# Peptides against a protein of PDB entry 1MQS: the designs that were tried, part 179

Target 1, 223 residues: chain A of PDB entry 1MQS
Amino acid sequence: ILKMLFLNKDLNNNDNITTITDDIFNQQEIIWKVLILDIKSTATISSVLRVNDLLKAGITVHSLIKQDRSPLPDVPAIYFVSPTKENIDIIVNDLKSDKYSEFYINFTSSLPRNLLEDLAQQVSITGKSDKIKQVYDQYLDFIVTEPELFSLEISNAYLTLNDPKTTEEEITGLCANIADGLFNTVLTINSIPIIRAAKGGPAEIIAEKLGTKLRDFVINTNS

## One batch from the design tools (peptide; made by RFdiffusion4, then SolubleMPNN)

Design b2_p27_4_s2 (from b2_p27_4, 13 letters changed)
Fold by OpenDDE base, seed 5:
Structure b2_p27_4_s2 (fold): chain B 223 residues (1-223), chain A 27 residues (1-27)
Amino acid sequence: as target 1 above (223 residues)
Amino acid sequence: SNVLQKYKNLYSKPIPLSDEVLELSDP
């Protein structure tokens, strides 16, 4: 993921994310970029990177591909999205509208040949093929080993939690809502979960809230 | 077409995503 955020340049694989980001931050001028995600890639990014990691990688704005996005014609864009016809059409439309200066396209999985040909054909028609700098397939071998991946269906949760304009109150409120959703899920599954969360962020807040709710519930059911 | 060849040249092998878990830290 970090390699993608640094425009797929070779990064020394042996260093911790923090060391890599610090070294790059100290040695090179930060290239500010827009990160464009879909629902699937948002979940992926959220599982691996902190907001600070995105900022250190030069990500100024992150948005969903299907959202209305303001043009930033002088800013390069990184797309990290599913290899679908819909996403390709949106990327091409963004290209036509000169929404960004350069396009670095990363697909979350293998791009079929027919879609690659479609992308190439559409881009050719625009006459702006020079703006597309890279096209990569990403194998998100997220072994979702657990067939039990579920969504709380909270729209824009990741964006809200990672937007620097979001207030502490809004974050706290959203974390409470997420904790409530998780609590309800746990009750539905009728099992006691092991909670694992990253420290120092919304995940910790959510984990603490959920833990409190579960403890209170257990105490109340044992009386 | 020259365009298709260009995109084939721009097409690279998948880069594995980091196995690191997101630690959310306060700003």
Scores: peptide ipSAE 0.007, ipTM 0.224, DockQ to the pose 0.076; fails the geometry check
Fold by OpenDDE base, seed 3:
Structure b2_p27_4_s2 (fold): chain B 223 residues (1-223), chain A 27 residues (1-27)
Amino acid sequence: as target 1 above (223 residues)
Amino acid sequence: SNVLQKYKNLYSKPIPLSDEVLELSDP
C-alpha cells in the first residue's frame, strides 16, 4: 500500500513495510496526488493507515470512484480499486474528461486478461494512453485479523455505512443494531470498555448509543 | 462497588473522539 502511495517508486530494500515509520515518509519528495478508492479498498486502507499517513504520503484528497469528483487537471491520481468492468469504465471516462494530469492505476487483485484487454482498447480509442503511467495488480484482498477480533456478523455493514446512497435513516438503524451488538459483547466480556470513535460519522453515532446503553445499565444496576 | 464506580467515572466523561479518520471528500 505505501509503495503504491509513493507511485511504486523503489522504496529502499525493505520490501516488508509492515511498520509505518517516520523514516519512510522523510526519504521521499512529497508529490501531491489524489487517491481514488472504492468501498472495498477504503476498508483495506482504513485498516492499516491513518489520515495522517495519507497526508505524509502526499495524498491531498481521497474520494470514492463512484462519487462525482471535481476535475484536478494538474494533479496526478492514484486509483486503488477492484478489477471490475465498472471501475475500468469510470477510469476511462475520467481519462476522457482530463480529470487528472496522470493516472496511476492499482487494482486490489489480479486483473483478468479480458478486462486488461478492454482497458487497453478503451484507452487506445481515447488517444490519451500517455497519461496512464502505471497499471498494477495488488494482492491486498486480505482482512487484517487481530487476535482479539470479534465479529457482530452484520452483513454489508461497511458497505451500508460508506455508500453515499445510504439514507440517514438506514445509517441510524444500522448504528443502533451495531451498538446493541457491542453492548451485549461488553456484558459478555465483563470488562469496562474504553470507547473510541471517529468524529462526524457513523462511528460517533455508534459510540454515543453504546455509551448511553452502558450508562443506563450502570444506573439500573445500582438501584 | 469498585467496578461500578469505575464505570460511573468513565461514562461521566465525554467519549474520546478521534479526528484522524478517513473521510472521503469530493475535491
Scores: peptide ipSAE 0.022, ipTM 0.361, DockQ to the pose 0.019
Fold by OpenDDE base, seed 2:
Structure b2_p27_4_s2 (fold): chain B 223 residues (1-223), chain A 27 residues (1-27)
Amino acid sequence: as target 1 above (223 residues)
Amino acid sequence: SNVLQKYKNLYSKPIPLSDEVLELSDP
């Protein structure tokens, strides 16, 4: 992943993320880039990196591929997305619109030949093939999880929470369901949890809901 | 309600890969 963020330059893989980013930050001029993700690749990246890691890698802005994105014609873009026709079409449209200065395309898994040919054909038609600097299959279609992971087996939870088309009501409902599941789990285990959640996202909503449920339970049980 | 509002404000933006975590409970 870090290699990708540094435009697929060779990196020493023996160091931790912080050491790698610090060393690179100190040794070379930072090339500022935008990182474009999809829902799946966001999960992959978020499992191993933090905002500071991205910043140290020169990622000044990150966005979902389906989100409205402002043109940054002087800024290179790294795409890290699923190998789908939809994503290819969006990338080509971004190319047509001169949305970025350079395009470094990284697919999360192997790009089928038919899609590669489609990409090549569409790019050729634009006359802007020189802006495509890289096309890689990264084979990073995985999520790093903690060893003691509990699953609520809620299908598409991450997709729902990260889809810009999802309504507030849907998000709130899903977060409530997740919090209920976690609450039941905590009660079943009969342990006092330490709740940690990323700020500013659905995790915080879930954490707050869970915290409230636990507090209410304690109050009601002691009462 | 406040958390939801914050999320609403950020929902139009990419979900941050924040280094900041909210710790809501002590052991």
Scores: peptide ipSAE 0.008, ipTM 0.291, DockQ to the pose 0.050; fails the geometry check
Fold by OpenDDE base, seed 4:
Structure b2_p27_4_s2 (fold): chain B 223 residues (1-223), chain A 27 residues (1-27)
Amino acid sequence: as target 1 above (223 residues)
Amino acid sequence: SNVLQKYKNLYSKPIPLSDEVLELSDP
């Protein structure tokens, strides 16, 4: 997250967020930026950072992507939003209206190729492609609750998985969503997991799906 | 298009994990 807020520059690996922000704040000229979020990314950032941390990172204003936002044509913008068609269309509209000086786009998870192509096509039509400086997948589809613990914030997951009225299709769908969230978490942590799951239940299904996703990712990136 | 290639170049992913040490085990 801090790396994103500093325009994806390499930061010193200090474990303490406060120390990192203080060191950067004291050593470097602050580039003031706006931060555009959606509901999901707001929860993610709020779990890790406070308003003061954002200020130290050079975030002067943060807003929701769907809110009416005043133009700040001289200020660079960091978008940290879900990879959806709706969000892409809003970003392109903001680009068309010259709402900000520069656009640093960070998606909370993997941007599908079709959406990347759509973004590129729409931007090409505007003639303002030079204003888009970065497009990143951050894989931050989780909330940090405490050190070494996180949540995917999936509502009623336990109830759904344990309700005898839940269909196999619903269980499979939920397990897939959980596996996707865990996959993004693993990629964010940048550490190889040891996956442990109880046999004979949803946990095993999730573990297998996660394992498959990780293997497929490695194969696709090494090819 | 040149624009599509530009965005592909700007698109960054995390460093891949090693497949050799991925483990699935029971508790």
Scores: peptide ipSAE 0.011, ipTM 0.239, DockQ to the pose 0.239

Design b2_p27_4_s3 (from b2_p27_4, 14 letters changed)
Fold by OpenDDE base, seed 2:
Structure b2_p27_4_s3 (fold): chain B 223 residues (1-223), chain A 27 residues (1-27)
Amino acid sequence: as target 1 above (223 residues)
Amino acid sequence: SNVLKKYKDLFSKPIPLSDEVLELSDP
């Protein structure tokens, strides 16, 4: 999501978290953008990001794709919407009307080939294909709802992680166990997670361990 | 699979969302 909000710029693979933070947030030039969402993607974004996070990413305005939106012909737009014929038609209409300067299209899930071909055909007809800077398939179905909350049923995990008497070894071990549980859950759900964790605590350790496990899994499965 | 490729891309690097929160997936 953050990468999307920064127009899918490549991040240096060798950068540590601090360097990434500095590179993302200390960019001398904030590109101000409009974010266009649908109902589903609004729920997704709201689950992961706050309004202030959007602002830090250069998002000045966010709106629903079906809402009446004022033209901002000098402002680039990020679309983060479901891959539907309806949304494609709206995007193309926005393109035709020169509603924005540039179009960065991100679909929330897999874009079928037929819809991609339809998009390409319609864009070609407009003669404004140069304004389409990106078409990205996010494959992102991440909505945090109460019914989908789960527990790993690890006894006293919170207490152990927050007890000042707990040793670093105990914390590390527990974090590893939690990460294993989360990893198994992710595999069971068969969904690509967004991992968000508080910085400077056990949550970060867990997130890093989980991330490593997921990366290793992907590498090993593709080899 | 297309899913695995996307998964690899999402977990390529951790990204900080704020000074207080880290996102380790880059959708």
Scores: peptide ipSAE 0.010, ipTM 0.296, DockQ to the pose 0.099; fails the geometry check
Fold by OpenDDE base, seed 1:
Structure b2_p27_4_s3 (fold): chain B 223 residues (1-223), chain A 27 residues (1-27)
Amino acid sequence: as target 1 above (223 residues)
Amino acid sequence: SNVLKKYKDLFSKPIPLSDEVLELSDP
């Protein structure tokens, strides 16, 4: 939860919530954010965090997703909501209306593929996919920080892929996971990518897997 | 068509990219 409130930055989990918030508050410029919740996530957050903790995390306002919310076009928003069609539609509407400057979307549980595709399609139609900075669930972790630059939050992925002790099976598995993340990113951007990868290494494996996924997707959608 | 130019792991070195482009042939 704290990681989410700090835009999914790597936080040392060993520190007390108060220590983390105080250290970040003292060491870094606080990015003021809006927190958008649903009924379920409100209960979750309320069980772990106090209002003062939210303020220390830079949350200026928290609101329910179904509530009529005033636009804050210069303020980034964190969504922490259930993966439902209704919530996706609301997020997309907020995106269309430029309700916030940036969108950091965190689903409380796994986002089904059909809902991911729906989100991707709707976002594509808006032409404002660049405002979606993050989408997270149990399995989806990607960040769009810069045009044409993608980052997945897979700890030590490069090190693992380049460790001579890593088995081929482990490499293949990790490459598949990376390709899945990239595939989801491509769907969100709703464009056919040109894939560049180094030959003879894990990047090539990832590129091939991603290419296969994209081809399969195109075939299935045109069918 | 957007170009996937760079992949980066936030916690490790980025995966090296070649100048060669794997074009997805339009089915």
Scores: peptide ipSAE 0.005, ipTM 0.283, DockQ to the pose 0.078
Fold by OpenDDE base, seed 3:
Structure b2_p27_4_s3 (fold): chain B 223 residues (1-223), chain A 27 residues (1-27)
Amino acid sequence: as target 1 above (223 residues)
Amino acid sequence: SNVLKKYKDLFSKPIPLSDEVLELSDP
Protein backbone atom coordinates (compact mmCIF):
# COMPACT_ATOMS: atom_id res chain seq x y z
CA ILE B 1 0.00 0.00 0.00
CA LEU B 2 2.69 2.51 0.92
CA LYS B 3 4.59 1.67 -2.22
CA MET B 4 1.47 2.41 -4.20
CA LEU B 5 1.00 5.70 -2.42
CA PHE B 6 4.54 6.64 -3.35
CA LEU B 7 3.89 5.76 -6.97
CA ASN B 8 5.34 2.27 -6.61
CA LYS B 9 8.84 3.48 -5.84
CA ASP B 10 11.22 1.26 -3.97
CA LEU B 11 10.63 1.40 -0.26
CA ASN B 12 13.02 0.38 2.43
CA ASN B 13 11.89 -2.90 3.95
CA ASN B 14 10.89 -1.71 7.37
CA ASP B 15 8.07 -3.64 8.98
CA ASN B 16 6.66 -0.53 10.60
CA ILE B 17 4.40 1.51 8.35
CA THR B 18 5.01 4.61 10.43
CA THR B 19 8.75 4.22 10.13
CA ILE B 20 8.48 3.74 6.39
CA THR B 21 6.36 6.83 5.96
CA ASP B 22 8.68 8.89 8.11
CA ASP B 23 11.76 7.71 6.28
CA ILE B 24 10.23 8.33 2.89
CA PHE B 25 8.88 11.68 3.97
CA ASN B 26 12.34 12.77 5.00
CA GLN B 27 14.12 11.46 1.93
CA GLN B 28 11.79 12.31 -0.91
CA GLU B 29 9.99 15.33 -2.19
CA ILE B 30 6.31 15.09 -1.45
CA ILE B 31 4.24 14.71 -4.56
CA TRP B 32 0.74 15.84 -3.79
CA LYS B 33 -1.84 13.50 -5.26
CA VAL B 34 -5.41 12.32 -4.97
CA LEU B 35 -6.41 8.82 -3.95
CA ILE B 36 -9.38 7.21 -5.64
CA LEU B 37 -10.89 4.26 -3.81
CA ASP B 38 -13.88 1.99 -3.92
CA ILE B 39 -15.80 0.59 -0.98
CA LYS B 40 -13.57 -2.46 -0.64
CA SER B 41 -10.28 -0.62 -0.93
CA THR B 42 -11.49 2.04 1.50
CA ALA B 43 -11.87 -0.65 4.12
CA THR B 44 -8.41 -1.97 3.30
CA ILE B 45 -6.73 1.43 3.49
CA SER B 46 -8.55 2.36 6.68
CA SER B 47 -7.38 -0.84 8.34
CA VAL B 48 -3.68 -0.17 7.80
CA LEU B 49 -3.23 3.58 7.39
CA ARG B 50 -4.14 6.63 9.36
CA VAL B 51 -4.99 10.03 7.97
CA ASN B 52 -1.55 11.21 8.97
CA ASP B 53 0.03 8.39 6.99
CA LEU B 54 -1.89 9.45 3.91
CA LEU B 55 -0.78 13.03 4.39
CA LYS B 56 2.83 11.92 4.72
CA ALA B 57 2.40 10.06 1.47
CA GLY B 58 1.19 13.27 -0.14
CA ILE B 59 -2.45 12.30 -0.33
CA THR B 60 -4.40 15.53 -0.15
CA VAL B 61 -7.78 14.15 -1.05
CA HIS B 62 -9.30 10.73 -1.11
CA SER B 63 -12.66 9.91 -2.63
CA LEU B 64 -14.79 7.08 -3.89
CA ILE B 65 -14.53 6.26 -7.57
CA LYS B 66 -18.30 6.34 -7.97
CA GLN B 67 -18.64 9.75 -6.39
CA ASP B 68 -18.70 12.92 -8.37
CA ARG B 69 -15.20 14.30 -8.18
CA SER B 70 -13.96 17.73 -9.07
CA PRO B 71 -11.35 17.88 -11.80
CA LEU B 72 -7.79 18.44 -10.64
CA PRO B 73 -5.99 18.54 -13.97
CA ASP B 74 -2.64 19.47 -12.44
CA VAL B 75 -2.70 16.76 -9.79
CA PRO B 76 -1.72 13.11 -10.26
CA ALA B 77 -4.20 10.46 -9.17
CA ILE B 78 -3.73 7.07 -7.63
CA TYR B 79 -6.50 4.60 -8.24
CA PHE B 80 -6.75 1.70 -5.85
CA VAL B 81 -9.87 -0.11 -6.91
CA SER B 82 -11.34 -3.50 -7.71
CA PRO B 83 -10.70 -4.86 -11.20
CA THR B 84 -14.21 -4.43 -12.57
CA LYS B 85 -15.59 -3.29 -15.89
CA GLU B 86 -17.39 -0.49 -14.11
CA ASN B 87 -14.23 0.86 -12.49
CA ILE B 88 -12.30 0.59 -15.76
CA ASP B 89 -14.99 2.55 -17.57
CA ILE B 90 -14.91 5.25 -14.90
CA ILE B 91 -11.11 5.49 -15.09
CA VAL B 92 -11.28 5.81 -18.86
CA ASN B 93 -13.94 8.48 -18.55
CA ASP B 94 -11.74 10.34 -16.07
CA LEU B 95 -8.91 10.05 -18.57
CA LYS B 96 -11.08 11.37 -21.38
CA SER B 97 -12.15 14.32 -19.30
CA ASP B 98 -8.57 15.14 -18.25
CA LYS B 99 -9.69 14.90 -14.65
CA TYR B 100 -6.11 14.47 -13.41
CA SER B 101 -2.61 15.07 -14.74
CA GLU B 102 -1.40 11.50 -14.38
CA PHE B 103 -3.03 8.17 -13.66
CA TYR B 104 -1.49 5.52 -11.45
CA ILE B 105 -3.82 2.55 -11.52
CA ASN B 106 -3.60 -0.17 -8.89
CA PHE B 107 -6.08 -2.99 -8.87
CA THR B 108 -6.87 -4.61 -5.54
CA SER B 109 -6.76 -8.07 -7.10
CA SER B 110 -5.80 -9.78 -10.34
CA LEU B 111 -6.97 -8.03 -13.47
CA PRO B 112 -8.58 -10.55 -15.82
CA ARG B 113 -7.24 -10.66 -19.36
CA ASN B 114 -10.50 -9.52 -20.86
CA LEU B 115 -10.55 -6.45 -18.64
CA LEU B 116 -6.92 -5.69 -19.38
CA GLU B 117 -7.68 -5.85 -23.08
CA ASP B 118 -10.72 -3.66 -22.59
CA LEU B 119 -8.71 -1.11 -20.64
CA ALA B 120 -5.96 -1.10 -23.25
CA GLN B 121 -8.41 -0.75 -26.10
CA GLN B 122 -10.35 2.08 -24.52
CA VAL B 123 -7.19 3.93 -23.53
CA SER B 124 -5.75 3.57 -27.02
CA ILE B 125 -8.87 5.12 -28.51
CA THR B 126 -8.55 8.18 -26.26
CA GLY B 127 -5.07 8.98 -27.53
CA LYS B 128 -4.12 9.80 -23.94
CA SER B 129 -2.23 6.65 -23.03
CA ASP B 130 0.74 8.76 -21.99
CA LYS B 131 -1.21 9.97 -18.97
CA ILE B 132 -1.50 6.44 -17.63
CA LYS B 133 1.82 6.04 -15.89
CA GLN B 134 1.28 2.74 -14.13
CA VAL B 135 -1.04 -0.23 -14.06
CA TYR B 136 -0.58 -2.74 -11.27
CA ASP B 137 -2.25 -5.86 -10.04
CA GLN B 138 -0.92 -8.84 -8.11
CA TYR B 139 0.65 -10.27 -11.26
CA LEU B 140 1.19 -7.29 -13.49
CA ASP B 141 4.31 -5.40 -12.92
CA PHE B 142 4.68 -1.86 -14.09
CA ILE B 143 2.97 -1.23 -17.41
CA VAL B 144 4.65 1.93 -18.54
CA THR B 145 2.60 3.39 -21.32
CA GLU B 146 5.71 4.92 -22.72
CA PRO B 147 5.68 5.41 -26.47
CA GLU B 148 8.21 2.62 -26.57
CA LEU B 149 5.66 0.07 -25.53
CA PHE B 150 5.79 -2.99 -27.72
CA SER B 151 4.09 -6.35 -27.87
CA LEU B 152 5.75 -9.69 -28.37
CA GLU B 153 2.45 -10.92 -29.81
CA ILE B 154 2.48 -14.06 -27.73
CA SER B 155 -1.05 -15.36 -27.63
CA ASN B 156 -2.62 -16.06 -24.24
CA ALA B 157 0.57 -15.23 -22.37
CA TYR B 158 -1.26 -13.37 -19.65
CA LEU B 159 -3.80 -16.13 -19.16
CA THR B 160 -1.16 -18.82 -19.09
CA LEU B 161 0.98 -16.99 -16.56
CA ASN B 162 -1.93 -16.14 -14.28
CA ASP B 163 -3.90 -19.38 -14.44
CA PRO B 164 -3.27 -21.40 -11.29
CA LYS B 165 -3.76 -24.55 -13.35
CA THR B 166 -0.75 -23.82 -15.49
CA THR B 167 2.13 -26.16 -14.80
CA GLU B 168 5.57 -25.00 -13.78
CA GLU B 169 6.97 -26.44 -16.98
CA GLU B 170 4.52 -24.48 -19.07
CA ILE B 171 5.35 -21.30 -17.20
CA THR B 172 9.07 -21.88 -17.57
CA GLY B 173 8.72 -22.54 -21.26
CA LEU B 174 6.63 -19.46 -21.84
CA CYS B 175 9.00 -17.34 -19.76
CA ALA B 176 11.87 -18.53 -21.92
CA ASN B 177 10.00 -17.53 -25.06
CA ILE B 178 9.21 -14.12 -23.63
CA ALA B 179 12.82 -13.63 -22.58
CA ASP B 180 13.95 -14.52 -26.10
CA GLY B 181 11.58 -11.98 -27.55
CA LEU B 182 12.73 -9.31 -25.15
CA PHE B 183 16.35 -10.13 -25.85
CA ASN B 184 15.85 -9.69 -29.55
CA THR B 185 14.05 -6.43 -28.91
CA VAL B 186 16.88 -5.11 -26.75
CA LEU B 187 19.38 -5.91 -29.47
CA THR B 188 17.32 -4.11 -32.07
CA ILE B 189 16.79 -1.02 -29.93
CA ASN B 190 20.52 -0.86 -29.23
CA SER B 191 20.01 0.61 -25.78
CA ILE B 192 20.61 -0.61 -22.28
CA PRO B 193 17.38 -1.81 -20.74
CA ILE B 194 16.27 -1.25 -17.21
CA ILE B 195 14.69 -4.51 -16.21
CA ARG B 196 11.92 -4.30 -13.64
CA ALA B 197 9.98 -7.33 -12.54
CA ALA B 198 7.69 -8.38 -9.74
CA LYS B 199 9.21 -10.82 -7.29
CA GLY B 200 8.00 -14.34 -6.76
CA GLY B 201 6.35 -14.89 -10.11
CA PRO B 202 6.86 -15.37 -13.82
CA ALA B 203 8.09 -11.81 -14.22
CA GLU B 204 11.10 -12.61 -12.06
CA ILE B 205 11.80 -15.73 -14.10
CA ILE B 206 11.64 -13.71 -17.29
CA ALA B 207 13.90 -11.02 -15.87
CA GLU B 208 16.48 -13.56 -14.77
CA LYS B 209 16.44 -15.33 -18.10
CA LEU B 210 16.74 -12.07 -19.97
CA GLY B 211 19.58 -10.96 -17.73
CA THR B 212 21.42 -14.19 -18.38
CA LYS B 213 20.98 -13.86 -22.12
CA LEU B 214 22.26 -10.31 -22.09
CA ARG B 215 25.25 -11.24 -19.95
CA ASP B 216 26.08 -14.13 -22.22
CA PHE B 217 25.82 -11.88 -25.21
CA VAL B 218 28.20 -9.37 -23.70
CA ILE B 219 30.70 -12.10 -22.85
CA ASN B 220 30.52 -13.57 -26.33
CA THR B 221 30.89 -10.20 -27.99
CA ASN B 222 34.03 -9.46 -26.01
CA SER B 223 35.64 -12.81 -26.89
CA SER A 1 32.82 -0.25 -26.87
CA ASN A 2 30.89 2.21 -24.72
CA VAL A 3 27.64 0.33 -25.01
CA LEU A 4 29.34 -2.91 -24.12
CA LYS A 5 30.92 -1.34 -21.07
CA LYS A 6 27.58 -0.03 -19.93
CA TYR A 7 26.05 -3.44 -20.35
CA LYS A 8 28.83 -5.02 -18.34
CA ASP A 9 28.32 -2.54 -15.57
CA LEU A 10 24.60 -3.03 -15.56
CA PHE A 11 24.70 -6.80 -15.63
CA SER A 12 27.34 -7.05 -12.95
CA LYS A 13 24.64 -5.96 -10.55
CA PRO A 14 21.55 -7.81 -9.51
CA ILE A 15 18.52 -7.16 -11.66
CA PRO A 16 16.37 -4.61 -9.92
CA LEU A 17 13.17 -6.35 -9.03
CA SER A 18 10.11 -4.58 -7.80
CA ASP A 19 8.38 -5.72 -4.70
CA GLU A 20 5.58 -8.15 -5.19
CA VAL A 21 2.25 -6.49 -5.47
CA LEU A 22 0.11 -8.37 -3.01
CA GLU A 23 -3.57 -8.81 -3.34
CA LEU A 24 -5.03 -6.96 -0.44
CA SER A 25 -7.98 -8.72 1.06
CA ASP A 26 -10.85 -6.83 2.53
CA PRO A 27 -10.54 -6.64 6.26
Scores: peptide ipSAE 0.000, ipTM 0.273, DockQ to the pose 0.042
Fold by OpenDDE base, seed 5:
Structure b2_p27_4_s3 (fold): chain B 223 residues (1-223), chain A 27 residues (1-27)
Amino acid sequence: as target 1 above (223 residues)
Amino acid sequence: SNVLKKYKDLFSKPIPLSDEVLELSDP
């Protein structure tokens, strides 16, 4: 089973943060979520977002990763933390304990390969990789596969796909490249995956492209 | 500009729940 990285819809970059949050708030039902921070990311978030912006974005609770947190098994969590062994271990422990319904992991800087491998190994052991919907850092986008975690090493794919200044042609091209990378991964694993992707965004485009590639491959190899 | 965009994308965009996931089965 392959789980694709969750890709959000485009935001209008010409609007200020308040206008964007207001537009989203007015157009869609608010999905309440927990925001998990560390000391460094707290300072960063405080510099760019107001408390009211967080509320309008559906952040019901924000807390530090190292503090004791109550389980909210029906609530999705966004992690925005430093790429450290300690933070990875805490996230995995939260996953093991079913602390939240879904996990969207965003590292504040580049995740080293050794830490990515450690995360993948620990997640594999839990058998709960399906709850991890996103792993993102400053430079890389990751795809979580059961039982393993993979990276396509495509720089800034998440940012590009979610930038309103990005052209449709650029989005389509990038989605094709991602689908090619996933296709090669599937062939390496030598199994037919179940593809899961968020509806109504780039993730769906990638899933459709990957599905087509897999079908074409099966037809061409059986023929 | 890019940093601000990253944070906007992280917090302002709605996150779909698991029931809103498209599942593509094997042919």
Scores: peptide ipSAE 0.009, ipTM 0.326, DockQ to the pose 0.056; fails the geometry check

Design b2_p27_4_s4 (from b2_p27_4, 12 letters changed)
Fold by OpenDDE base, seed 5:
Structure b2_p27_4_s4 (fold): chain B 223 residues (1-223), chain A 27 residues (1-27)
Amino acid sequence: as target 1 above (223 residues)
Amino acid sequence: SNVLKNYRDMYSKPIPLSDEVLELSDP
């Protein structure tokens, strides 16, 4: 998250948030930025950072992507939003209107290829591709509740998994979503997990899916 | 490089399934 707020520059990850922000604040000229969020990413940011941390990172204003926002044509913007068609369209509209000077786009999870192609096509049509400085998948599709606990904030997950009226397709879909969230968490932490799950239930399905995703990722990245 | 190697080594084995909570270990 801090890396994103500093335009994805390399940060020393061994330091406390306060130490990192203080060191950067003291060593470099502060670049003032606007932070554009959605509901989900707001919860993510709020779980990890305080308002003072945002200020130290040079965030002057933070707003929801769906809110009416005043143009700040001389100020760079950081988008940290879900990878949806709706958010892409809003970003492109903001680009067309010259709402900000530069666009640093960060998605909370992996952007599907079809949406990436859509974004690229729309941006190309605007003739303002030079204003888009970065597009990243941040893999932050979770909320940190405490230092050793996190939540994917999937509504009614327990009810859905235990309701006898839930279809196999719905269960499989939910398990896939949970596995994706866990995968993103693992990538964010940059540590190898030991996966432990109860046998004979949804937890096993999730564990298997997660294991497959991690294996596939490792194979594809070292190729 | 070391992290990826560790991932390969760990996930070449069957995922240990237990009734315990998911644990994240630093290498």
Scores: peptide ipSAE 0.007, ipTM 0.311, DockQ to the pose 0.065; fails the geometry check
Fold by OpenDDE base, seed 3:
Formats: C-alpha cells, sequence, structure tokens
Structure b2_p27_4_s4 (fold): chain B 223 residues (1-223), chain A 27 residues (1-27)
C-alpha cells in the first residue's frame, strides 16, 4: 500500500514494511496526489493505514470512484479500485475529461485479460494514453481486522457453503473466489504459507485451489 | 483430519511482490 502511495517507486527500505514508521515517509519525496477508492478498497486501506498516514504519503484528497469529483488537472491521481468493468469505464471517463494530470491505476486484485484489453482499447480511443503512467495489480483484496485475523469480506460465504440447496457450481465458484482472495493475501505478505484446511469440505477445495495458484505463480515467475 | 501443506518445503524463495508495470502505449 505504501509503495502504491509513492507511485510504486522503489522504496530503498527493506521490502518488509511491516511497521509504518516516520522514517518511511521521510525518505521519499512527497508528491501531492489524489487517491480514488471504491468501497472495498476503502475498507482495505482503513484496516492498515490512518488518515494521517495518507497525508504523510502526499494524499491531498481521497474520494470514492463513484462520487462526483472535482477536476484537478494539475494533480496526479492514484486509483486503487476493484478490477471491474464499471470502474474501468469511470477511469476512462475521468481520462477523457482530463480530470487529473496523470493516472496511476492500481487494481485490488488481478485484472482479467479481457478487462485489460477493454481498458487498453478505450484508452487508445481517447488519444490520451500518455496520461496513463502505470497499471498495477496490488493483490490487496482483503481486510486486516486483527493481527492474526483477516477477512475477504465475501457476503454470505458461510451460508452459501452450508446451504444444502447450493449447487456444486456455486460452491466451486465461491471456493475459487476465496482462493483468489487468499492468493492475493499471500502475495501481499510476501511469504510462503503453511496451509491448513479441514478435510471433506469446502476448506479442502479452497486449499487445493490456493495451492495450485501458488504453484502456477512460482512457475511463471521463475521462467 | 486437517490437511497440512507446507509450501516452504516446495519453494526455496519467497514469492515476490509483483512490480510489473503495464504501460499502455499509444497505438
Amino acid sequence: as target 1 above (223 residues)
Amino acid sequence: SNVLKNYRDMYSKPIPLSDEVLELSDP
């Protein structure tokens, strides 16, 4: 998150920014920027940062992506939002309207290829691709509630997984979504986990899916 | 019974954070 707030520049500090210290903020040149969030990313940010931390990172204003926002054509913007068609369309509209000087787009999770292509196509049509400085997948699709507890904030997950009327397809789909969230969490922590799951239920399915994702990721990054 | 998978034994290196920047070039 801090890296994102500093426009994903190489922080000379050890990758283990486990503690937000004043030293982290003092080592970086402060660039004043706007932070655009959605409801989900707001919860994520709020779980790990204070409003004062945003200010120290050079965030002058933070707003919801769906809110009416005043144009700040001389100010760079950081988007930290869910990878959805709706958010992409809003970003493109903001680009069209020259709402900000530069666009640093950070998605909370992996952007599907089709949406990336859609973004690229729409941006190309605007003729303002030069204003898009970067697109990142931040893998922050989770909320830290306690030091040893986090939540993916998936509504009715427990009910869906335990309802006898739920179809196998629905269970599989939900398990995939949970595994994606866990995968993002693992990548954010930058540590190889030990995965424990109860056998004979959805937890096992999730564990297997997560394991596959981690293996695939390692293989692809080492190639 | 709990399934325990120790991925530390499978992977010798930490999973790096993605630093990939996608630049949208002008067509």
Scores: peptide ipSAE 0.000, ipTM 0.234, DockQ to the pose 0.043; fails the geometry check
Fold by OpenDDE base, seed 2:
Structure b2_p27_4_s4 (fold): chain B 223 residues (1-223), chain A 27 residues (1-27)
Amino acid sequence: as target 1 above (223 residues)
Amino acid sequence: SNVLKNYRDMYSKPIPLSDEVLELSDP
């Protein structure tokens, strides 16, 4: 992932993320770039990196590919997205619109030949093929999990929580279900957890709901 | 709730890979 963020330059993989980012930050001029993700690739990156890591890698802005994005015609862009026709069409549209100065395209998995040919054809038609600097299939279609991580087996939870078409009611309902699952897990383990959650997103909603449930339970069991 | 408002505000924004973590202590 870090290699991708540094435009697929060779990096020493023997160091931890912090050491790598610090060393690169100190040794090389930072090229500021935009990172464009989809829901799937966001999960992958989020499992390994933090915002500070992205900043140290020269990522000034990151966004979802389907989100409205302001043009930054003087800034190079890294795409890290699923190899789909939809994503290809969006990338080509961004190219047509001169949204960024350069395009470094990284697919999360292997790009089928038909889609590669489609990409090449569409790019050729734009007359802006010189802006496409890289096309990689990174084979990073995975989520790094912690050793003690368990699953609630809720299908498409991440997708639902990050889909802009999902309603607030749906999000709230899903967060409640997740919190219930976590609550039951905590009770089963019979250990009071320290809850850590990212601020400002579904994780915070879930954490608050879980915290409330735990507090209520403790109060009710001690009374 | 303030959390929902924040989420709505953030839903229009890129999903944060935030270093900021909310720690909830033991009741």
Scores: peptide ipSAE 0.007, ipTM 0.265, DockQ to the pose 0.051; fails the geometry check
Fold by OpenDDE base, seed 4:
Structure b2_p27_4_s4 (fold): chain B 223 residues (1-223), chain A 27 residues (1-27)
Amino acid sequence: as target 1 above (223 residues)
Amino acid sequence: SNVLKNYRDMYSKPIPLSDEVLELSDP
């Protein structure tokens, strides 16, 4: 997250957010930026950083992507939003209107290729592609609650998985969503996990799906 | 298009995970 806020520059590995922000704040000229979020990414950021941390990272203001936002044409913007068609269209509209000086786009999870192509096509039509400085997948679609605990913040997951009225399709869909969230978490940690799950239930389904995703990722990345 | 290529080049993913074996175990 801090790396993103510093325009994806390399930062010294320090476990203390406060120390990192203080060191950077004291040593470097602050580049003031706008942070554009959606509901999901707001929760993610808020779980890890405080407003003071954002300020130390050079975030002067933060707003929701769907909110009416005043133009700040001399200020670079960091978008940290879900990889959706709606968000892409809003970003492109902001680009068209010269709402910000530069655009650093960070998606909370993997952007599908079709959406990346759509973004590129729309930006190309505007003639303002030079204002798009970065497009990143951050894989930060989870909530950090404790140093060793996180949540995907999926509403009523336990109830849905344990309700006898829930259909197999609904269970399968939910398990897939959970596995996707866990996959993104693992990528963020950048470490291969040992996966342990209870047998005979949704946990096993999720574990298998996650394992497959991780194996496929490793294979595809190393090929 | 060259524009699409440029966007693809700017598109960055996390550092690849190690080749360590994934383990699934019953707790």
Scores: peptide ipSAE 0.006, ipTM 0.253, DockQ to the pose 0.233; fails the geometry check

